Peptides against a protein of PDB entry 3VZA. Designs and how they scored, part 74

Target 1, 98 residues: chain A of PDB entry 3VZA
Amino acid sequence: RVERLCKSKELFEERLGLEIRRIHNEQLQFIFRHIDHKDPDKPYMFTLSINEQGDYEVTSCTPPLDCISEFQLKVRETNNFSAFIANIRKAFTALSFK
Target 2, 62 residues: chain B of PDB entry 3VZA
Amino acid sequence: AAYVTQLYYKISRIDWDYEVEPARIKGIHYGPDIAQPINMDSSHHSRCFISDYLWSLVPTAW

## One batch from the design tools (peptide; made by RFdiffusion4, then SolubleMPNN)

Design b2_p17_6_s1 (from b2_p17_6, 10 letters changed)
Fold by OpenDDE base, seed 4:
Structure b2_p17_6_s1 (fold): chain B 98 residues (1-98), chain C 62 residues (1-62), chain A 17 residues (1-17)
Amino acid sequence: as target 1 above (98 residues)
Amino acid sequence: as target 2 above (62 residues)
Amino acid sequence: AKEVEAFKKMLEWLINS
């Protein structure tokens, strides 16, 4: 079971190009790669916490996204975390074409 | 890594087939409607194409 | 909802682990 869990994590990281890390100050870091086809290893990332009110809070976004505040509002309203992450990736993808 | 893999599933709704060779990307995406199989030869595609394709399966509607 | 609460608790556990 442990071996499968480890393999599962590695498969998700490579295939989705998404790494999830626990970082300081009680935050999760989401690191997207495979966004820029010209530079597949270029990271696009944001950090997330759950504030004292129990709400999702984006604490950083690199590179910055104009839509990230709206997405934070949307995920708080809908609690659709999957769409939240997918929309962020879509936004990073669009940004990579600038 | 149980919780992180659970998070990956909650995000992607993908369940991998762990019994195939590494070059085969095989699994099932569970959407709100019909479950769709995933079956790709990774040697025939770039890393970016594979990721883009898999993410295209994930709905973006709020 | 119970599902939403459970998910947030899972995230909190992951964050604090």
Scores: peptide ipSAE 0.621, ipTM 0.955, DockQ to the pose 0.093
Fold by OpenDDE base, seed 3:
Structure b2_p17_6_s1 (fold): chain B 98 residues (1-98), chain C 62 residues (1-62), chain A 17 residues (1-17)
Amino acid sequence: as target 1 above (98 residues)
Amino acid sequence: as target 2 above (62 residues)
Amino acid sequence: AKEVEAFKKMLEWLINS
């Protein structure tokens, strides 16, 4: 099972171009790659925590996204975490064309 | 790794087929209506195309 | 819902692992 879990993680990282890390101060870092077709290894990332109120909180976003605060509000309202991550990737993709 | 793989599933709703050769990207995407198979030859596509395609399966409606 | 709570708890466990 451990081998399967490790393989699963590697497959998701490569195929989705999404790495998930635990970082300091009780946060998760989401690192998107494969966004820019001309530079597939260029990272697009944000960090996330759950605050004392139990709400999702974006603590950083690099490069910055104008829509990230709105997405934070939306995920708090809908609790649709999948759409939250997918919309962030969509926004990063749009940004890569500018 | 159990929690992170669970998180990947919660995000993507994709379940991989781990019994195929590495060059084959095979799995199932579970949407709200109908589950759809994934079956790609990775050697025929760029890494970016593959990622874009897989993410296109994930609904963005809130 | 309980499902939402469970998911957030899963995230918290992941964060603190």
Scores: peptide ipSAE 0.617, ipTM 0.955, DockQ to the pose 0.093
Fold by OpenDDE base, seed 1:
Structure b2_p17_6_s1 (fold): chain B 98 residues (1-98), chain C 62 residues (1-62), chain A 17 residues (1-17)
Amino acid sequence: as target 1 above (98 residues)
Amino acid sequence: as target 2 above (62 residues)
Amino acid sequence: AKEVEAFKKMLEWLINS
């Protein structure tokens, strides 16, 4: 099972172009690649924590997204974490065309 | 690894077929509607296309 | 509500592990 889980993680990372890392100060780092077709390895990333109130909190976003605060509000309201991540990727994709 | 793979599933709603050749991207996407099969030959597509396609399966409606 | 709580707990474990 451990081998299967490791393979699963690798498949998701490569196929979705999304790496998820545990980083310092109780945060998750989400790193998107395969965004810019001209530079597939260019990372687009944000960090996430759960604050003392139990709410999702974006602690950084690189490159910055104007919509990230709105998305944070939306995920708190809907608890739709899937849409949260997908919308961030869509926003990064739109940014890559500018 | 168990929790991170669980997180990937919660995000993407994709379950991979782990018994196929490495070049075959095979799985099932479980959206709100009927489940849709995924079956791609990775050698026919760029990494960016594959990722874009898979993410296109994930609803963005809140 | 139960599902949401379970998901957040899973995230908390992942964050702190």
Scores: peptide ipSAE 0.624, ipTM 0.955, DockQ to the pose 0.093
Fold by OpenDDE base, seed 2:
Structure b2_p17_6_s1 (fold): chain B 98 residues (1-98), chain C 62 residues (1-62), chain A 17 residues (1-17)
Amino acid sequence: as target 1 above (98 residues)
Amino acid sequence: as target 2 above (62 residues)
Amino acid sequence: AKEVEAFKKMLEWLINS
């Protein structure tokens, strides 16, 4: 089972181009790659915490996204975490076209 | 890695087939209405295409 | 909801582990 779990994580990381890390100050870091077809290894990332009120809080976004604050609001309203992550990736993808 | 893999599933709604050859990307995406089979030969596609395709399966509606 | 709470608990565990 442990081997299966490790394999699962690796498959998700490679196939989705999404790495998830625990970082300092009780945060998760989401690192997207495979965004820019011309530079597949270029990372697009954001960090996330759950604040004292129990709400999702984006603590950083690199490169910055104009829509990230709106997405934070939307995920707090809907609790649709899947759509939250997918929309962020979509926004990073759009940004890579600039 | 149990919780992180659980998180990946909650995000993507993809369940991989772990018994196929490494070059085969096989699994199931569970959408709200229908389960969509995934079955790709990774050697036929770029990493970016594969990721884009898989993410295209994930709804963006809030 | 129970489901949302469980998910956030999972995230909190992951964050703090």
Scores: peptide ipSAE 0.620, ipTM 0.955, DockQ to the pose 0.093

Design b2_p17_6_s2 (from b2_p17_6, 11 letters changed)
Fold by OpenDDE base, seed 2:
Structure b2_p17_6_s2 (fold): chain B 98 residues (1-98), chain C 62 residues (1-62), chain A 17 residues (1-17)
Amino acid sequence: as target 1 above (98 residues)
Amino acid sequence: as target 2 above (62 residues)
Amino acid sequence: ASEVQQFEDMLQWLINS
């Protein structure tokens, strides 16, 4: 089971180009790669926490996204975390074309 | 790694087939209405294409 | 240990969202 879990994580990381890390101050770091076809290893990342009110809070975004605040609002309203992550990746992808 | 794999599933709704050869990307994406099989030869595609394709399966509607 | 557990609880909350 442990071996399968490790394999699962590795498959997701490689195939989705998404790494998820636990970092300091009880945050999750989401690192997207495979965004820029010209530079597949270039990271696009954001960090997330749950604030004192129990709400999703984006604590950093690199490179910055002008839509991230709206997405934070939307995920708080809908609790659709999947759409939240997918939309962020979509936004990073759009940014990579600039 | 149980929690992170659970999170990956919650995000992507993809369940991999772990019994195939490494070059085969095989699994199932569970959409709200239909389950979509995934079956790709990774040697035929770039890493970016593969990721883009898989993410295209994930709805962005809130 | 307490901080780790708190983080795990947070992650579990995220997973259940």
Scores: peptide ipSAE 0.330, ipTM 0.933, DockQ to the pose 0.838
Fold by OpenDDE base, seed 5:
Structure b2_p17_6_s2 (fold): chain B 98 residues (1-98), chain C 62 residues (1-62), chain A 17 residues (1-17)
Amino acid sequence: as target 1 above (98 residues)
Amino acid sequence: as target 2 above (62 residues)
Amino acid sequence: ASEVQQFEDMLQWLINS
């Protein structure tokens, strides 16, 4: 089971180009790669916490996304975390074409 | 690893087939209405294409 | 609601662990 879980994580990281890390100050870091077809290893990332009110809070976004605050609002309203992550990736993808 | 893999599933709704050769990307995407098989030869595609394709399976509607 | 709470609990665990 442990071996399967480790393999699963590796497959998701490679195939989705998404790495998830626990970082300091009780945050999760989401690192997207495979965004820029000309530079597949270029990272696009954001960090997430749950604030004192229990709400999702984006604590950083690199590169910055104009839409990130709206997405934070949307995920608080809908609790659709999947759409939240997918929309962020979509936004990063759009940014990579600039 | 258990929690992070759970998170990956909650995000992607993809379940991988772990019994195939490494070059084969095989699994199932569980959408809201359908379960769509994933079966592709990674050697035929770029890493970016593969990721883009898989993410295209994930709905962006809130 | 229960599913959402379970997910948030898992996420909170990930964040705080």
Scores: peptide ipSAE 0.413, ipTM 0.941, DockQ to the pose 0.092
Fold by OpenDDE base, seed 1:
Structure b2_p17_6_s2 (fold): chain B 98 residues (1-98), chain C 62 residues (1-62), chain A 17 residues (1-17)
Amino acid sequence: as target 1 above (98 residues)
Amino acid sequence: as target 2 above (62 residues)
Amino acid sequence: ASEVQQFEDMLQWLINS
């Protein structure tokens, strides 16, 4: 089971182009790659924490996204974390063409 | 790694088939209404295409 | 709590949300 779990993590990282890290100050870092087809290793990142009120809070976004504040509001309202991550990736993808 | 894989499933709703060769991207995406099989030969696609395709399975409706 | 426990707590919060 341990070996399978390690394999699972590697498969998700490579196939989704999404790495998830725990970083300082009780935050999660989400690193998207495979966004720019001409530079697949170029990272697109955001960090997330749970604030004192217990709400999702985006603490950084690189490169910055104009829509990130709206997405933060939406995920707080809907608790649809899957859509939250997917929409961020969609936004990064759109940004890569600019 | 269990918690991280659970998070990946929470995000993607994908379960991989771990019994196939590494070059075969095989699994199931569990959408809200239907289960969609995934079966790709990774050697026939770029990493970006594969990721784009898999993410296209994930609903963006809030 | 340990750093590992903090991570697990956050993940569980996200997963259960």
Scores: peptide ipSAE 0.214, ipTM 0.924, DockQ to the pose 0.773
Fold by OpenDDE base, seed 3:
Structure b2_p17_6_s2 (fold): chain B 98 residues (1-98), chain C 62 residues (1-62), chain A 17 residues (1-17)
Amino acid sequence: as target 1 above (98 residues)
Amino acid sequence: as target 2 above (62 residues)
Amino acid sequence: ASEVQQFEDMLQWLINS
């Protein structure tokens, strides 16, 4: 099972171009790659925590996204975490063309 | 790794086929209405194209 | 150990949300 779980993680990281890390202060770091076709290894990332009220909170975003605060509001309203992550990737993709 | 793989599934709704050769990207995407198969030859596509395609399967409607 | 467990609880919450 351990081997399968490790393989699964590696497949998701490579195929989705998304790495997920646990970092200090009880946060998750989401690192997107494969965004810029001219520089596939360029990272686009944000960090996420759950605040004292139990709400999703974006604690950093690099490069910055104008829409990230709106997405934070939307995910709090809908609890659609999948759409939250997908929309962030979509926004990073749009940013890579500028 | 169990938690992170569960998180990947929650995000993507993709389940991989782990019994195929590494060059084959095979799995199932579970949408809200219909489950769709994934079956790609990775040697025919760039890493960016593959990622873009897979993410295109994930709904962005809230 | 306590911090690790707290983070795992948070991750589990995210997964199940």
Scores: peptide ipSAE 0.303, ipTM 0.930, DockQ to the pose 0.838

Design b2_p17_6_s3 (from b2_p17_6, 10 letters changed)
Fold by OpenDDE base, seed 2:
Structure b2_p17_6_s3 (fold): chain B 98 residues (1-98), chain C 62 residues (1-62), chain A 17 residues (1-17)
Amino acid sequence: as target 1 above (98 residues)
Amino acid sequence: as target 2 above (62 residues)
Amino acid sequence: SSEVAAFKEMLDWLINN
């Protein structure tokens, strides 16, 4: 099972181009790659925490996204975390074309 | 790794087939409708295309 | 919901471990 779990993580990281890391100050870092077809290794990332009120809070976004605050609001309202992540990736993708 | 893989599933709703050859991207995507199989030859596509395709399976509706 | 709570609990666990 452990071997499968490790393999699973690696498959997700490579195939989705998404790395998830635990970082300082009780945050998760989501690192997207494979966004820019001209530079597949270029990272697009944001950090996330759950604040004292239990709400999702985006603590950083690099590069910055104008829509990130709205997405934070939406995920708090809907609790659709999947859509939250997918929309962020979509926004990063759109940004890569500019 | 258990929790992070669980998170990946919660995000993507993809379950991989771990018994196939490394170059084969095979799995199942579980959406709100009918589950859809994934079956790709990774050697035929760029990393970006593969990722874009897989993410295209993930609904963005809130 | 319980599902949402469980998910946040999982995230919290990931954040803190």
Scores: peptide ipSAE 0.596, ipTM 0.954, DockQ to the pose 0.094
Fold by OpenDDE base, seed 1:
Structure b2_p17_6_s3 (fold): chain B 98 residues (1-98), chain C 62 residues (1-62), chain A 17 residues (1-17)
Amino acid sequence: as target 1 above (98 residues)
Amino acid sequence: as target 2 above (62 residues)
Amino acid sequence: SSEVAAFKEMLDWLINN
């Protein structure tokens, strides 16, 4: 089971181009790759925490997204975390076309 | 890694087939209406195309 | 809901472990 879990994580990382890391100050870092077809390894990332009120909070976004504040509001309202992540990836993709 | 894989599933709604050869991207996407099979030969596509395709399966409606 | 609470609990666990 442990071996399968490790394999599962690796498959998700490679196939979705999404890495999830635990970082300092009680945060998760979401790192998207495979965004820019001309530079597949270029990372697009944001960090997330759950604040003292229990709400999702984006603590950083690189490169910055104008829509990230609205997405944070939307995920708090809907609790649709899947759409939250997918919309961020869509926004990063749009940004990569400059 | 159990919680991390759970998170990936909650995000993507994809369940991989772990019994196939490494070059085969096979699984099931559980959409809101009907489950859709995934079955790709990774050697036929770029990494970016594969990722874009898989993410296209994930609804963006809030 | 219970589902939302459980999900946030999972995230809390990931954040702290």
Scores: peptide ipSAE 0.589, ipTM 0.953, DockQ to the pose 0.094
Fold by OpenDDE base, seed 4:
Structure b2_p17_6_s3 (fold): chain B 98 residues (1-98), chain C 62 residues (1-62), chain A 17 residues (1-17)
Amino acid sequence: as target 1 above (98 residues)
Amino acid sequence: as target 2 above (62 residues)
Amino acid sequence: SSEVAAFKEMLDWLINN
């Protein structure tokens, strides 16, 4: 089972092009790759915490997304974390065409 | 790794088939309506195409 | 809801472990 869990993580990282890291100051870092077809290894990332009020808080976004504050509001309202992550990737994808 | 894989599932709703050869991307996406199979030969696609396709399965409606 | 609370608890665990 432990071996399967390790394999599962690796499969998700490669196939979704999404790496999830724990970083300093009680944050998660979400790193998207495979966004730009001309530069598949180019990272698009954001960091996330849960603040003292228990709310999702985006603490950084690189490159910046104009919509990230709205998405933070939406995920707080809906608690749809899946849509939150998917919409961020969609926004990064759109940004890569500029 | 248990919690991170749980998070990946909560995000993507994908369950992989771990018993196939590495070049085969096989699994199930559990959408809100009906589960859909995933079955791709990775040698036929770019990494970006594969990721784009898999993410296209994930609903963006809030 | 309990499901939302459980999910946030899982995230908290990931953040701190």
Scores: peptide ipSAE 0.596, ipTM 0.953, DockQ to the pose 0.094
Fold by OpenDDE base, seed 3:
Structure b2_p17_6_s3 (fold): chain B 98 residues (1-98), chain C 62 residues (1-62), chain A 17 residues (1-17)
Amino acid sequence: as target 1 above (98 residues)
Amino acid sequence: as target 2 above (62 residues)
Amino acid sequence: SSEVAAFKEMLDWLINN
């Protein structure tokens, strides 16, 4: 089971180009790669926490996204975490063409 | 690792086939309508294309 | 909802472990 879980994680990381890390101060770091086709290893990342009210809170975004605050609002309203992550990736992708 | 793999599933709605050869990207995407198969030869695509394709399966509607 | 609460609980676990 442990081996399968480890393999699963690695497959998701490579195929989705998404790494998820636990970092300091009770946060998750989401690191997207495979965004820039000219620089596939260039990371696009944001950090996330659950605040004291139990709400999703984006604590950083690198590079910055103008839409990230709106996405935080949307995920709080809809609780559609999948769409939240997918929209962030979409926004990073758009940014890579600028 | 159990929780993080659960998170990946909740995000992507993809279930991988772990029994195929490493170069084969095979799985099932569970969308709102019907389940759709994923079956790609990774040697035919760039890493970026593969990721873009897989993410294209994930709805962005809130 | 219960599902949302469970998901956030999972995230909390990930965040703290």
Scores: peptide ipSAE 0.587, ipTM 0.953, DockQ to the pose 0.094

Design b2_p17_6_s4 (from b2_p17_6, 9 letters changed)
Fold by OpenDDE base, seed 1:
Structure b2_p17_6_s4 (fold): chain B 98 residues (1-98), chain C 62 residues (1-62), chain A 17 residues (1-17)
Amino acid sequence: as target 1 above (98 residues)
Amino acid sequence: as target 2 above (62 residues)
Amino acid sequence: SSEVQAFENMLNWLINN
């Protein structure tokens, strides 16, 4: 099972182009790659925490996204974490064309 | 790894088939209404295309 | 470690919500 779990993580990272890491102060870092077809290794990332109120909080976003605050509001309202991550990736993709 | 793989599933709703050769991207995407099979030859596509395709399966409606 | 446990707790929270 451990071997399968490790393989699963690697498959998700490569196929989705999404790496999920823990960082200091109890935060998660989400790193998207495979966004820019001309530079597939270029990272697009944001960090996420759970604040003192128990809500999702984006603590950083690189490159910055104008829509990130709206997405944070939406995920708090809907609790749709899947849509939250997918919309961020879509926004990064749109940004890569600018 | 168990937690992060569960998180990947929560995000993508994809379950991989781990019994196929490495060049085969095979699995199932579980949408809200239907389950869609995934079966790709990775040698026929770029990494970016594969990622874009898989993410296209994930609904963005809140 | 305490840090690992905190991370796992966060992931568990995310997964279950």
Scores: peptide ipSAE 0.155, ipTM 0.921, DockQ to the pose 0.873
Fold by OpenDDE base, seed 5:
Structure b2_p17_6_s4 (fold): chain B 98 residues (1-98), chain C 62 residues (1-62), chain A 17 residues (1-17)
Amino acid sequence: as target 1 above (98 residues)
Amino acid sequence: as target 2 above (62 residues)
Amino acid sequence: SSEVQAFENMLNWLINN
């Protein structure tokens, strides 16, 4: 079981190009790679916390996304975290073509 | 490790086949209506293509 | 540690919501 869990994490990280870390002040860091086909290792990342109201709060986004505030609103409304992450990746992808 | 893998599943809805050779990307994506098999030879694709493809399986509708 | 616990709590929250 433990071996499978470790392997699972590695497979997800490599295949999705998404790393998830805990960072200081009770935050999660989401690091996307494999976004820029010309630079697959270039990271695109954001950090997330749960604020005092219990809502998702994006605490940083690098590079910045104009749409991130709207996505934060949408995920609070829908609780569709999957769509939240997928849309952020889509936005990062679009940004990589500029 | 259990927590993060649960989160990955929550995000992607992908369940990997852990019994295949490393070069084979095999699993199942569980969409809202259908389950689609994933079966790729990683040696035939770039890392970016693979990631793009897998993420394309994830709905972006809120 | 408290940081580890906070992370796990957050993950659980995310998973359940």
Scores: peptide ipSAE 0.145, ipTM 0.921, DockQ to the pose 0.805
Fold by OpenDDE base, seed 3:
Structure b2_p17_6_s4 (fold): chain B 98 residues (1-98), chain C 62 residues (1-62), chain A 17 residues (1-17)
Amino acid sequence: as target 1 above (98 residues)
Amino acid sequence: as target 2 above (62 residues)
Amino acid sequence: SSEVQAFENMLNWLINN
């Protein structure tokens, strides 16, 4: 099972171009690649924590996204974490064409 | 590793077929109403295209 | 370690919410 879990993680990382890492102060780092077709390895990332109130909180975003604060509000309202991540990737994709 | 793989499923709603050839991207995407098969040859596509395609399966409606 | 446990707790929270 351990081998399968490791393989699963690697498949998701490569196929979705998304890495998920733990970082200091109880935060998760989401790193998107395969965004820029001219530079597939260029990272687009944000960090996420759960604040004292128990709400999702974006603690950083690189490169910055104007819409990230709105998405944070939306995910708090809907608890649709899937849409939250997908919309962030969509926004990064749009940014890569500018 | 169990937690992160569960998180990937929560995000993407994709379940991979782990028994196929490495170059074959095969699995199932579970949408809200319909489950759709994934079956593509990775050698025929760029990494960016593959990722874009898979993410296109994920609804962005809140 | 405490750091690993804290991370797993957070992931579990994310998965369940």
Scores: peptide ipSAE 0.166, ipTM 0.922, DockQ to the pose 0.828
Fold by OpenDDE base, seed 4:
Structure b2_p17_6_s4 (fold): chain B 98 residues (1-98), chain C 62 residues (1-62), chain A 17 residues (1-17)
Amino acid sequence: as target 1 above (98 residues)
Amino acid sequence: as target 2 above (62 residues)
Amino acid sequence: SSEVQAFENMLNWLINN
């Protein structure tokens, strides 16, 4: 089981181009790669926490996204975390064309 | 690892086939209405194409 | 540790919502 779990993580990281890391102050870091086809290893990332009110809070976003505050509002309203992550990747993808 | 893999599933709704050869990307995406099989040869595609394709399976509607 | 527990709590919250 442990071997499968490790393999599963590696498959998701490589195939989705998404790494999820624990960082200081009770935060998760989401690192997208494979966004820019000309620079597949270029990271696009954001950090996330749950604040004292129990709400999702984006604590950083690199590069910055104009839509990230709206997405934070939407995920708080809908609790659709999947759509939240997918929309962020979509926004990073759009940004990579600039 | 159990927690992060659960999170990956929550995000992507993809379940991989762990018994196939490394070059074969095989699994199932569980959409809201139907299950969509995934079956592709990774050697025929770029890393970016593969990721873009898989993410295209994930709904963005809130 | 408290750090590990906090992370697990957050993950569990995310997973269950």
Scores: peptide ipSAE 0.190, ipTM 0.924, DockQ to the pose 0.793

